# Designs tried in a protein design run: peptides against a protein of PDB entry 5FRP. Part 52

Target 1, 225 residues: chain A of PDB entry 5FRP
Amino acid sequence: VEWTESIPQIIATREDISKELNQALAKTFIDSDPRVRRTSVMIFNKVPVTEIWKNITNKAIYTSLLHLAREKHKEVRELCINTMAKFYSNSLNEIERTYQNKEIWEIIDTIPSTLYNLYYINDLNINEQVDSVIFEYLLPFEPDNDKRVHRLLTVLSHFDKKAFTSFFAFNARQIKISFAISKYIDFSKFLNNQESMSSSQGPIVMNKYNQTLQWLASGLSDSTK

## One batch from the design tools (peptide; aimed at target 1 Y119 N122 A169)

Design b2_p27_4_s1 (made by RFdiffusion4, then SolubleMPNN; from b2_p27_4, 13 letters changed)
Fold by OpenDDE base, seed 2:
Structure b2_p27_4_s1 (fold): chain B 225 residues (1-225), chain A 27 residues (1-27)
Amino acid sequence: as target 1 above (225 residues)
Amino acid sequence: SSFEKRLEEEEKKFKELEEELEKLKKK
């Protein structure tokens, strides 16, 4: 653990990391101690993306990072999912594709597919996290249409069949959520009007308001789990 | 797959909600 905690500083101070150090780092991602694995993931959060690409050249490290998305340890898994999504986004923004880094890009380009495949676990907490990182890192808000389309195409270009299926399901769900939210707003406006509330429609709208809320809530994970 | 079944169930629940909500427009 202590050694792994020193790695960010080493990467920050060194221009090149030896093969031996890369091999040692690779082992930390598969360590039996969740704390070691966690610390290893944190390297990708603490070190600038450009320095990671420069110094971490062992492809096994990147592959191992992606595998931790299915980690049994909840904290490590959650950290990994956020980390890999952010790393993907930062890489797209800051790292050029070259012949030298092609093999690493081949792995990094699978991050979106890896994340979308997590929907098949059918865990609500994981689903919510994947939803979150999609909006935050994979397909963030972009006012420039060309950039937005380019980003979307980049994300989709490396999808496997399962990822595509999940992608379409996700989008369909978002449309449904949008519809429900729209209705929630409409009902809320109605219920906030005293005249409307006192009308014969008042109780009916109240019931529909509650149904809408229940539906929206049913898609949320229990934060206590 | 279990995923597909979940999607079908979610779709069913949404359709039920949609139908209930659409009844307000016709009255």
Scores: peptide ipSAE 0.158, ipTM 0.716, DockQ to the pose 0.718
OpenDDE base, seeds 1, 3, 4, 5: peptide ipSAE 0.192, 0.169, 0.173, 0.157; ipTM 0.736, 0.720, 0.727, 0.715; seeds 1, 3, 4 fail the geometry check

Design b2_p27_4_s2 (made by RFdiffusion4, then SolubleMPNN; from b2_p27_4, 12 letters changed)
Fold by OpenDDE base, seed 1:
Structure b2_p27_4_s2 (fold): chain B 225 residues (1-225), chain A 27 residues (1-27)
Amino acid sequence: as target 1 above (225 residues)
Amino acid sequence: SSFEKKLEEEEKKFKELEEELKKLEEL
């Protein structure tokens, strides 16, 4: 743990990390202690993306990072998912594609597919996290239409069939949620009006309000787990 | 797949909700 915690400082101070250091770092991602794995993932959060690409040249490290998205340890998994998504976005924005870094890009380009494949685990907590990182890092709000389309095409260019399926399902789900929220707001406004609530439609709207809430709640993770 | 079944179930539940909500707009 202590050794791994020193790695961010080493990367920041040295221009070239030795092959031996890269090999040692690769081993920390598969360590039996979840604290060691957690600390290893944190390197990608603490070190600038440009320095990571410059100094971490062992492809096994990047591959191992991607595998931690399916980690059994909840905290490590959640950290990895956020870290991976952020690292992907930062790499697209700041790292040029060269002949020298081609092999690493081949791994990094699979991050979107890796994340969308997590929907198949059928865990509500994981689904919510994937939803969050998609909006924040993979497909962020972009007012420029050309840039938005280019980003979308980049994200989709390495999808497998499962990732495409989950991608379309995600978009359909968002439309449904938006519709349900809109109706929730309309019903809430109706019920807040005393005249409307006392009308013959009052009980009917109340019933639909409750159904809408139940549907929305069923898609949320149990906060008690 | 279990995922496809879940999607189908979610779609069914949403369609049911949508139909019920549309009936109110027609009233």
Scores: peptide ipSAE 0.076, ipTM 0.675, DockQ to the pose 0.699
OpenDDE base, seeds 2, 3, 4, 5: peptide ipSAE 0.088, 0.028, 0.068, 0.089; ipTM 0.657, 0.474, 0.647, 0.663; seeds 2, 3, 4, 5 fail the geometry check

Design b2_p27_5_s1 (made by RFdiffusion4, then SolubleMPNN; its pose is not in this set)
Fold by OpenDDE base, seed 5:
Structure b2_p27_5_s1 (fold): chain B 225 residues (1-225), chain A 27 residues (1-27)
Amino acid sequence: as target 1 above (225 residues)
Amino acid sequence: TQKEIEELRKKQQEEYNELLKKLEEEL
């Protein structure tokens, strides 16, 4: 009988500790020290997604994580972008949608939109990173057509208008890059043929080759910056 | 391997528990 009376108190104490921990964790995401913010983001990378969803119940933490995608500190921002993309993918794969976690899912479902909106910053480094996490985590290669379509629809279902615009621009850019690479290969083959180079088409193809290279190079960030 | 994934998950869980403990000690 005494043991049964202690159970509600233990549950209540655990809930209180969990609440306090969540409140403390929420503060770390907005800490003035970028090292503290970095450490907080790393929790989402190191801890299994199922445990995150179980123990981190304060919606403010997830909202704060998403805000760090626009962080001024480069290292924290880059880490956050990778982390939130990975966390989104893992959540889709491992976390069921329930009534209890609905409020958290409402935030997590905005991650794709948050990431696609980063293209409007017009920073080449950010653009490359967003491109990378899209292919790695948001829209990974999936050989099963039904799964691929379902993932795509899930990602798009919560887009804002700006995210849709960015999505279309991204895809258009990828098509252009693919086409440019194909042309680069064709031009390179032509230029490697001595007979072709000596033809009247030689200078024309050389010019097109240079234009293609310049275009491809302009889309790459300077890794030294 | 499935075993390696499970070991990795266990390790991550341990790291999480240690982190939680540290956070609790700072509070």
Scores: peptide ipSAE 0.018, ipTM 0.469, DockQ to the pose 0.012
OpenDDE base, seeds 1, 2, 3, 4: peptide ipSAE 0.017, 0.009, 0.015, 0.009; ipTM 0.410, 0.384, 0.395, 0.387; seeds 2, 3 fail the geometry check

Design b2_p27_5_s3 (made by RFdiffusion4, then SolubleMPNN; its pose is not in this set)
Fold by OpenDDE base, seed 5:
Structure b2_p27_5_s3 (fold): chain B 225 residues (1-225), chain A 27 residues (1-27)
Amino acid sequence: as target 1 above (225 residues)
Amino acid sequence: EKELIEKLREEQQKEYEKLLKELEEKL
């Protein structure tokens, strides 16, 4: 009987500690000192994504993280951009969508739009960083076509109109190149198989292969110029 | 007021360092 009375107190204490930590963290993300904001962002880099989702329940923290992507302090901004992109990718890979975490997911799902909207700042360093984190974290190389398409659809599903415009302007070409390279590899494997080449599909695949090569060659020649 | 804010920042920093350490120990 005595051990049952301690469980509510432990749960309450844990909830209280969690609440205090969330309140503290919410303040540090908006602190006037860039060093304090930097340290706050670093939590999202050092702590496992599963533990962040479990312990950080205050929506304001996630919203504040996203706002730091546009802050004036270069180092904190750059760290935030990398952190939020990585956190988004890790969340997609490791965190299930539940009723309990829905409200946090509504914020996290805006990360792609938040990043693509940084192109409108017209800063070359920001653009290069956004390009980098898109290829590393948002739309990483995935050899599985279904997984790659699913990831792409997930990223695009929450885009605002501005993010779509940026996506088409800056990244749609690179995604098309990635898909074309994947198709080139598949076609090359097919063409290397003598049985497949002797099939009724052989000439059709050869034509698609040549079209893909011509498209790749035209696309790459324009980048080397 | 500035000293109180600085102390609060230091306490928050220690709590974060502790939280980070506790999370690193669970990995």
Scores: peptide ipSAE 0.059, ipTM 0.589, DockQ to the pose 0.011
OpenDDE base, seeds 1, 2, 3, 4: peptide ipSAE 0.030, 0.038, 0.052, 0.026; ipTM 0.462, 0.569, 0.581, 0.524; seed 4 fails the geometry check

Design b2_p27_5_s4 (made by RFdiffusion4, then SolubleMPNN; its pose is not in this set)
Fold by OpenDDE base, seed 1:
Structure b2_p27_5_s4 (fold): chain B 225 residues (1-225), chain A 27 residues (1-27)
Amino acid sequence: as target 1 above (225 residues)
Amino acid sequence: EKEEIEKLREEQQKEYNKLLEELEKEL
């Protein structure tokens, strides 16, 4: 743990990290202690993206980072999902594609597929986190149409069949949620009107309101589990 | 659907474990 905590400072002060240090760092991502793995992931949050690409040259580190998104330890997994999504976005914005970094880009370009494949786990907490990082980092709001389309095409260009399927399912789910929220608002307005509640439609709208609430609630993770 | 999800989880865990084993051999 203490050794791994010193790595951000070493990367910040040295222009070139030795092959031996990269190999030692790669071992920390597969350590049996989740605290060591957590500290290793935090390097990607504490060090600027340009310095990471410059100093971390061992491809096994990037591959191991992506695999931690599927680990059983909740805290490390959640940290990894946020970290890899942010790192992907920062890399697209700040890192040029060169011949020298081609092998690392081949790994980083799989981050969108890795994240969209997490939907197949069918865990509500994971689904909510993946939804969040997609909107924040992968496909952020962009008012420029050309930039938005370019980002979308970049994200989709490396999708496997499963990621592509989950991408369409995600978009379909968002449309359904938006529709359900709109109906919830309409039903709430109707139920707040005393004349409408006393009508023959009152009990019917109340039933539809409860069904809509139950559907919306079923998509939310139980924060107590 | 639950059985298919559990199968997918098991396959993903096997792939992860295989990759860890390959990484351990390279190191």
Scores: peptide ipSAE 0.017, ipTM 0.359, DockQ to the pose 0.034
OpenDDE base, seeds 2, 3, 4, 5: peptide ipSAE 0.015, 0.015, 0.006, 0.014; ipTM 0.376, 0.374, 0.330, 0.363; seeds 2, 3 fail the geometry check

Design b2_p27_6 (made by RFdiffusion4)
Pose (drawn by RFdiffusion4):
Structure b2_p27_6 (pose): chain A 225 residues (1-225), chain P 27 residues (1-27)
Amino acid sequence: as target 1 above (225 residues)
Amino acid sequence: EAAEESREAIEESLEAIEEEFEEEKEE
């Protein structure tokens, strides 16, 4: 851990080495101890994306980084998902493509598909995290009308069938959710004024709204929240 | 009528996507 903690500054201060470091971090990314794996992925977080793209070039680093996204260990998996997504975003907003660096890009480009494939594991927390991470770094809410799409295609550019099916299913759910929140408000407004304390639908509509709110809460990790 | 038929077709297509997703999920 002590050794792994020092790399970001070294990489940030010296290009003298890209050989031994690439040789070592590969082992450091698959170590038995999760602390070192975490301290390893923290590199992609602490040191700027450009210096990562310049200094570390070994194929195994990126594959291990993405590989850990499916890991049992939670603290590593979450930081991994966040990191490789913010990295994917920054790894397009700063670094162009040439004839030599494309060799590794086929990994950076399979990041969104890998991210979308996490939904298939069917974990509330992970689904929540991927949800939160995608719209933060991948498909941002800014800044304009044209580029969102221009990049949306680049995000969709490297998908497997699963990534597409899930990409579309996420979208198919959106309408059903909208049809829910809209009725939720249409039911929640029932308390704007006295419509039916026990009149028209008082004994029935309360238990439609009260039971309907559970349907939206069934997908969240903490439904009681 | 045409608007209802189009809505039904959209619903069928959305249900097919959901079924495909569930099948892939079970695999």

Design b2_p27_6_s2 (made by RFdiffusion4, then SolubleMPNN; from b2_p27_6, 15 letters changed)
Fold by OpenDDE base, seed 1:
Structure b2_p27_6_s2 (fold): chain B 225 residues (1-225), chain A 27 residues (1-27)
Amino acid sequence: as target 1 above (225 residues)
Amino acid sequence: SLLEELLKKLLEELEKILEEFEKLKKE
């Protein structure tokens, strides 16, 4: 009975500690010392995504993380861009959307737009980094077409107008190429299967194959529109 | 619990950095 009575107090104490920790951490993200900011960002790289979502509940921390993508200090900025992209991808893969984490998801869902908006800075180094993290974390190569399309739709679902514009300018063509190549490979494999060619689906697959070849042969002209 | 410990350690490191920074400013 005494043990049971102590549990609420322990929980309350833990909540208080958690709150204080979150408040302290929030301050470190806006510290004037870039070393402090860097160390703070590294938490998102060192701690599993599931544990971060569980223990970091202060919205200001996530908002501040996103703001560091435009920081003047190059090292911190680059770290932040990589970190937030990776964190976004890991969150999509491992974190379920619940009522309790809705407010944090609202912030995390803006990461793609935040990244694509960096193209407007017109810095070549930033552009290269954004390209890198987009294809490494946001829109990674996925051999399963359905999964790839689903990921693309997820990323695009929260785009602002500026992000869409940047996407079409910088990445849409590359994504279309990737899809075309994947379909080409699939159709080639299908054509090599004699059993599949003898099926009623044979002519349909052949037509799709030819369309894909024509698209590839045209130099991906349709991908620029 | 493991995450909390890691976060605490990180905060301790950050506090040390902040202290060093404040010392340098007064100097």
Scores: peptide ipSAE 0.024, ipTM 0.426, DockQ to the pose 0.010
OpenDDE base, seeds 2, 3, 4, 5: peptide ipSAE 0.013, 0.014, 0.018, 0.013; ipTM 0.302, 0.316, 0.322, 0.315

Design b2_p27_6_s3 (made by RFdiffusion4, then SolubleMPNN; from b2_p27_6, 17 letters changed)
Fold by OpenDDE base, seed 3:
Structure b2_p27_6_s3 (fold): chain B 225 residues (1-225), chain A 27 residues (1-27)
Amino acid sequence: as target 1 above (225 residues)
Amino acid sequence: SLLEKLLKELKELLEKILEEDEKLKKE
């Protein structure tokens, strides 16, 4: 526990964390002592997101973080849920997607699905927490329509079937269907803007759009059965 | 459900927009 508590300071002071340190940190996430696991999760809260991405390169650490969302220890689980949601949001805002960090992003992109899948546990406390982190971190209020739509599409683009079902069951109702429709209308307007389509981001947005459409189509087919 | 109907309508609308965009690119 004591050495784990020093990790945030080490990460903050050193530009490069050794492979050995990453390996050691990976072990702390699966430690039998909940206090050790808690301290490990707290690293993601205490260290800036940019420093985390720079220094924590072991994929197992990120995978283990996500697994803690379903652990038995309540305090660690709750902390993990908040931490991963916040980390996801901060990563989207501050971390660029590169070839070098692609493998880590593949893990981080599963955070929305991981969170929405928690609804299937059918625990009221967990449900409330998931609702909270969704509105605070995953789909926060954003006055800019384009940014809102982009964030929504980003979140939905990596949903598994279960997560999508949960989204429609829990959040689609809260997110007034009218709001979702409004976002799609805004998105359509965005796509119709020739300047946006000619940008380097145009194809990316279009791909996300197509994925969303495919998902919507598949969801509708399942409901008609 | 109302949601399903709206989503269907939205999909159709979006498809129409895409078709129109494709036509504009060919002109």
Scores: peptide ipSAE 0.000, ipTM 0.245, DockQ to the pose 0.033
OpenDDE base, seeds 1, 2, 4, 5: peptide ipSAE 0.000, 0.006, 0.005, 0.000; ipTM 0.304, 0.256, 0.252, 0.251; seeds 1, 2, 4 fail the geometry check

Design b2_p27_7_s1 (made by RFdiffusion4, then SolubleMPNN; its pose is not in this set)
Fold by OpenDDE base, seed 5:
Structure b2_p27_7_s1 (fold): chain B 225 residues (1-225), chain A 27 residues (1-27)
Amino acid sequence: as target 1 above (225 residues)
Amino acid sequence: EEIEKLEKELKELEKEEKELLEEFKKL
């Protein structure tokens, strides 16, 4: 009889501890020290996704994580972008949609829009990172067509208008890059042929080759900065 | 001196990350 009376108190105490921890954690995401913010983001990388969803119930934590994608501190921002993309992918793979977690999913489903909206900052380093996390986590290579289409539809289903615009711009850019690489190869083959170089087309192809290289290089961040 | 300071700060962060991780495992 006494053992059954202790169970509600243990459950209540556990909920209270969970609430206090969630409140404390929410404060760390907005801490003035970028090191504290970094450590908080790393929780989402180090803790299994299932345990995150179970124990982190405060919506403000997830919202704050998404806001760090626009953080002024470069290292925290870069970590956050990778972390939220990975967390989104892991959540899609491992977390079922239930009535209880609906409100958290409403936030997590905005991660793709949050990431695609970073292209409007017009920063080459951010653009390259967003490109990377799209291919690694949001829209990974999937050989199964049905799974690939389902993932794509899931990602797109919560896009805002700006995210759709950047999505189309991204895809158009990838097609242009592919075309430019193909032309680079063709021009390189032409220029490596001495007879072709000595032809009336030689100077024309050389100019197109240089333009292609300049265009390809202009899309790359300076790795030295 | 700056390297030693950064190494100390990194160790403190690794400790804080480990403590937070262990707190989340206990929940």
Scores: peptide ipSAE 0.021, ipTM 0.384, DockQ to the pose 0.012
OpenDDE base, seeds 1, 2, 3, 4: peptide ipSAE 0.021, 0.020, 0.019, 0.018; ipTM 0.387, 0.381, 0.369, 0.444; seeds 1, 4 fail the geometry check

Design b2_p27_7_s3 (made by RFdiffusion4, then SolubleMPNN; its pose is not in this set)
Fold by OpenDDE base, seed 1:
Structure b2_p27_7_s3 (fold): chain B 225 residues (1-225), chain A 27 residues (1-27)
Amino acid sequence: as target 1 above (225 residues)
Amino acid sequence: EELEKELKELEELKEEEEKEKEEFEKL
C-alpha cells in the first residue's frame, strides 16, 4: 500500500521511470490485497494522462487495469470502470498516435469493448455504472457533428461482435426509457385533472401509470444491496 | 442468450409501443 501511494509523486517528478519500477508497479495490479489494487488504479486518476503515457511503458499495467473491470471486489471494480472510461476519453483528446505508443493504443482501443461486454454479467449496478460512463466519457454530448461522428467511429472501430450487440441493445433501451418517461408524464397530467380522473378512463390510466412506474423502477439497482 | 432475450424483449416492446402509440394517436 504505502509504496504504491508514493508512485503518483514519483511519476510527477521523474521524466523517465525505470523498467524495474514499471515491473514492480505491474505486480501491484494483481496483488491479493484489494487496498493495493485500489491504490494502483488511483494512479490513473491522480496523474495527468500525458505523464501516464510518458512514464508507464509496461503493457502489462494497462492490460491488468482492464482485467480489474471484472473483479469480485465491488469498490475496486467500480473505481476501475470509472477510471478506464475517463482514461480512454482523456487519451483520445490529449495523446497523439505514434509508432512508439502503438502497442499501448492497441490495448486502450479495447476499453469500449471491455465496458460494453460488462452488460453480459446481467448485474443492475454494473449496468447503471456502464450507462453512466458511456454518457460521461465514451460518447459524451458533442454539438459538433463531425467530431461526434468521428468519436463514434473511433469507439466502434475496435468492437468485437458481443460489444456491437450490446451497443445496439443499449441504444434501444435508451429509446424505451425515454418513451416510458414520456408516458409517465402524460399519465401524471391526466391523473392530476379532476375531470379526467372522474371519467370512465380514470381507472385504466391509473393502472397504466402504475405499470409504467413498476417498469421504470425495475431498471434501478437496489441502493440497499 | 440473455442479451438476445433482452433484444427480443426490446423488439416485442417496441412493436407493442408502436401499436400503443397508433392506438393513442387514434384517441
Scores: peptide ipSAE 0.016, ipTM 0.519, DockQ to the pose 0.040
OpenDDE base, seeds 2, 3, 4, 5: peptide ipSAE 0.013, 0.018, 0.013, 0.008; ipTM 0.437, 0.535, 0.436, 0.403; seed 3 fails the geometry check

Design b2_p27_7_s4 (made by RFdiffusion4, then SolubleMPNN; its pose is not in this set)
Fold by OpenDDE base, seed 5:
Structure b2_p27_7_s4 (fold): chain B 225 residues (1-225), chain A 27 residues (1-27)
Amino acid sequence: as target 1 above (225 residues)
Amino acid sequence: KEIEEEEKELKKLEEEEKKELELFKKL
């Protein structure tokens, strides 16, 4: 009899500890020290996704994580972008949608839109990072067509209008890059042939080659800055 | 000197992250 009366108090104490921890953690995401913000983001990267979903129940933490994608501090921002993309992918793979976690899923489902909206900042480093996390985490290579389509539909289903526009622009850019690389290869083969270079087409192809290189280079961030 | 300070800050961050990870494992 006494043991059964202690169980509700233990459960209530665990809920209270969990609530206090969630409240404390929520404050760390908005801390003035970028190191504290960084450490808080790393929790989502280091802790198994199942344990995050179990123990982090305060929706404000997830919302705050998403806000750090626009952080002024470069390192925290870059870490946050990678972390939220990975966390989204892991959540889709490992976390079931239930009534209890619905409110958290409503936030997590906005991660793709949040990431695609970063293209509007018009920063080359951010664009390259978003490109990378899209291919690695949001829309990874999947050989199964049904799984690939299902993943794509899941990612797109919560897009805002701006994210859709960015998505189409991204895909159009990737097609252009692929075409430019193909042309670069063709022009390089032509220019490596001495007979072709001595032809009336030589100067024309050289000009197109230089334009193609300039276009490809303009899409790369300066890794030295 | 700047690299050594960055390495010390990185090591401190790794220790803080380890403590937070241990706190999460105890919940």
Scores: peptide ipSAE 0.019, ipTM 0.451, DockQ to the pose 0.012
OpenDDE base, seeds 1, 2, 3, 4: peptide ipSAE 0.018, 0.018, 0.014, 0.018; ipTM 0.443, 0.444, 0.418, 0.467; seed 1 fails the geometry check

Design b2_p27_8_s1 (made by RFdiffusion4, then SolubleMPNN; its pose is not in this set)
Fold by OpenDDE base, seed 3:
Structure b2_p27_8_s1 (fold): chain B 225 residues (1-225), chain A 27 residues (1-27)
Amino acid sequence: as target 1 above (225 residues)
Amino acid sequence: DLEKKFEEKLKEEEEKFKKLEEELKKL
């Protein structure tokens, strides 16, 4: 643990990290102690993306990072999912594709597919997290149409069949959620109006409001679990 | 098969949504 905790500082201070250090770091991602694995993932959060690409040259580290998305330890998994999504976005924005970094890009380009494949686990907590990182990092809001399309095409270009399927399912679900939220808002406005609530439509709208809430809630994880 | 389970879940979710949508569009 202590050794791994020192790695971010070493990466930040040294322009060249030895092969031996990379090999040692690779081992920390598969350590039996989840605290060690967590600390290893945190390197990607603490060190600028440009420095990571420069100094972390062992492809096994990146492969191991992606593998931790399916980690049994919740905290490590959640951290990993956020970390890889952010790292992907930062890499697209800041790292040029070169011959020298091609092998690493081949791994990093699989991050979108890796994330979308997590929907197949059928875990509500994981689904919510994947939803979140898609909007925050993978397909963020972009007002420039060309940039938005380019990002989308980049994300899709390395999808496997499962990722495509989950992608379309995700989008369809978002449309459904949007519809339900719109109705929730409409019903809430209606119910907050005393005259409307006292009308013959009051009980009907209340029922539909409750149905809408139930549907919305059924898609959410229990935050207490 | 995780894929099969996922597809089954999607079908179930679609059915639940269709029912909701039908009820909500009546307003």
Scores: peptide ipSAE 0.211, ipTM 0.791, DockQ to the pose 0.700
OpenDDE base, seeds 1, 2, 4, 5: peptide ipSAE 0.207, 0.206, 0.208, 0.205; ipTM 0.790, 0.789, 0.790, 0.787

Design b2_p27_8_s2 (made by RFdiffusion4, then SolubleMPNN; its pose is not in this set)
Fold by OpenDDE base, seed 3:
Structure b2_p27_8_s2 (fold): chain B 225 residues (1-225), chain A 27 residues (1-27)
Amino acid sequence: as target 1 above (225 residues)
Amino acid sequence: ELEKKYEEKLKEEEEKFKELEKELEEL
């Protein structure tokens, strides 16, 4: 733990870290102690993306980071999912594709597929997190159409079949959610009007409001878990 | 196995949504 905690500072202060340090760091991602694994993932959050790409040259580190998306330890997994999504986004924005970094990009380009494949675990908490990181990091709002299309094409270009299936399912779900939210808003407005609520349609709309809420809630993770 | 389970889940979710959609469009 203590050694791994020093790594961000080492990366920040040195222009290049030794092969030995890279090898040692790679081992921390597979350490039996989840605290060590957590600390290792945190390196990607504490160190600028440009410095990571410059100093972390061992492919096994990046591969191991991606594997932690399926970690049994909840906190490590959640941290990893957020970290890899953010790292992917930052890499696309800040790292040029060169011959020298090609092999690392081959791994990083699988992050979208890795994330979309998490939907197959069929865990509501994981699904919610993946939904969140898609909107925040993977396919963020971009007002420039060309940039938005380019980003989308980049994300899709390395999808496996499973990721494509999840992608289409995600988009279909978002349309459904949008519909339900629209109805929720309409019903809420109706129910907040005393005249409307006192009408013969009041109870009918209340029922539909409740059905809409139930459907929306069924797609959410249990906040108590 | 996971793919099949996921596809089954998606089908169930689609059916539930269609039911909701039908109920909500009748207004």
Scores: peptide ipSAE 0.371, ipTM 0.868, DockQ to the pose 0.713
OpenDDE base, seeds 1, 2, 4, 5: peptide ipSAE 0.367, 0.367, 0.370, 0.368; ipTM 0.868, 0.867, 0.869, 0.867

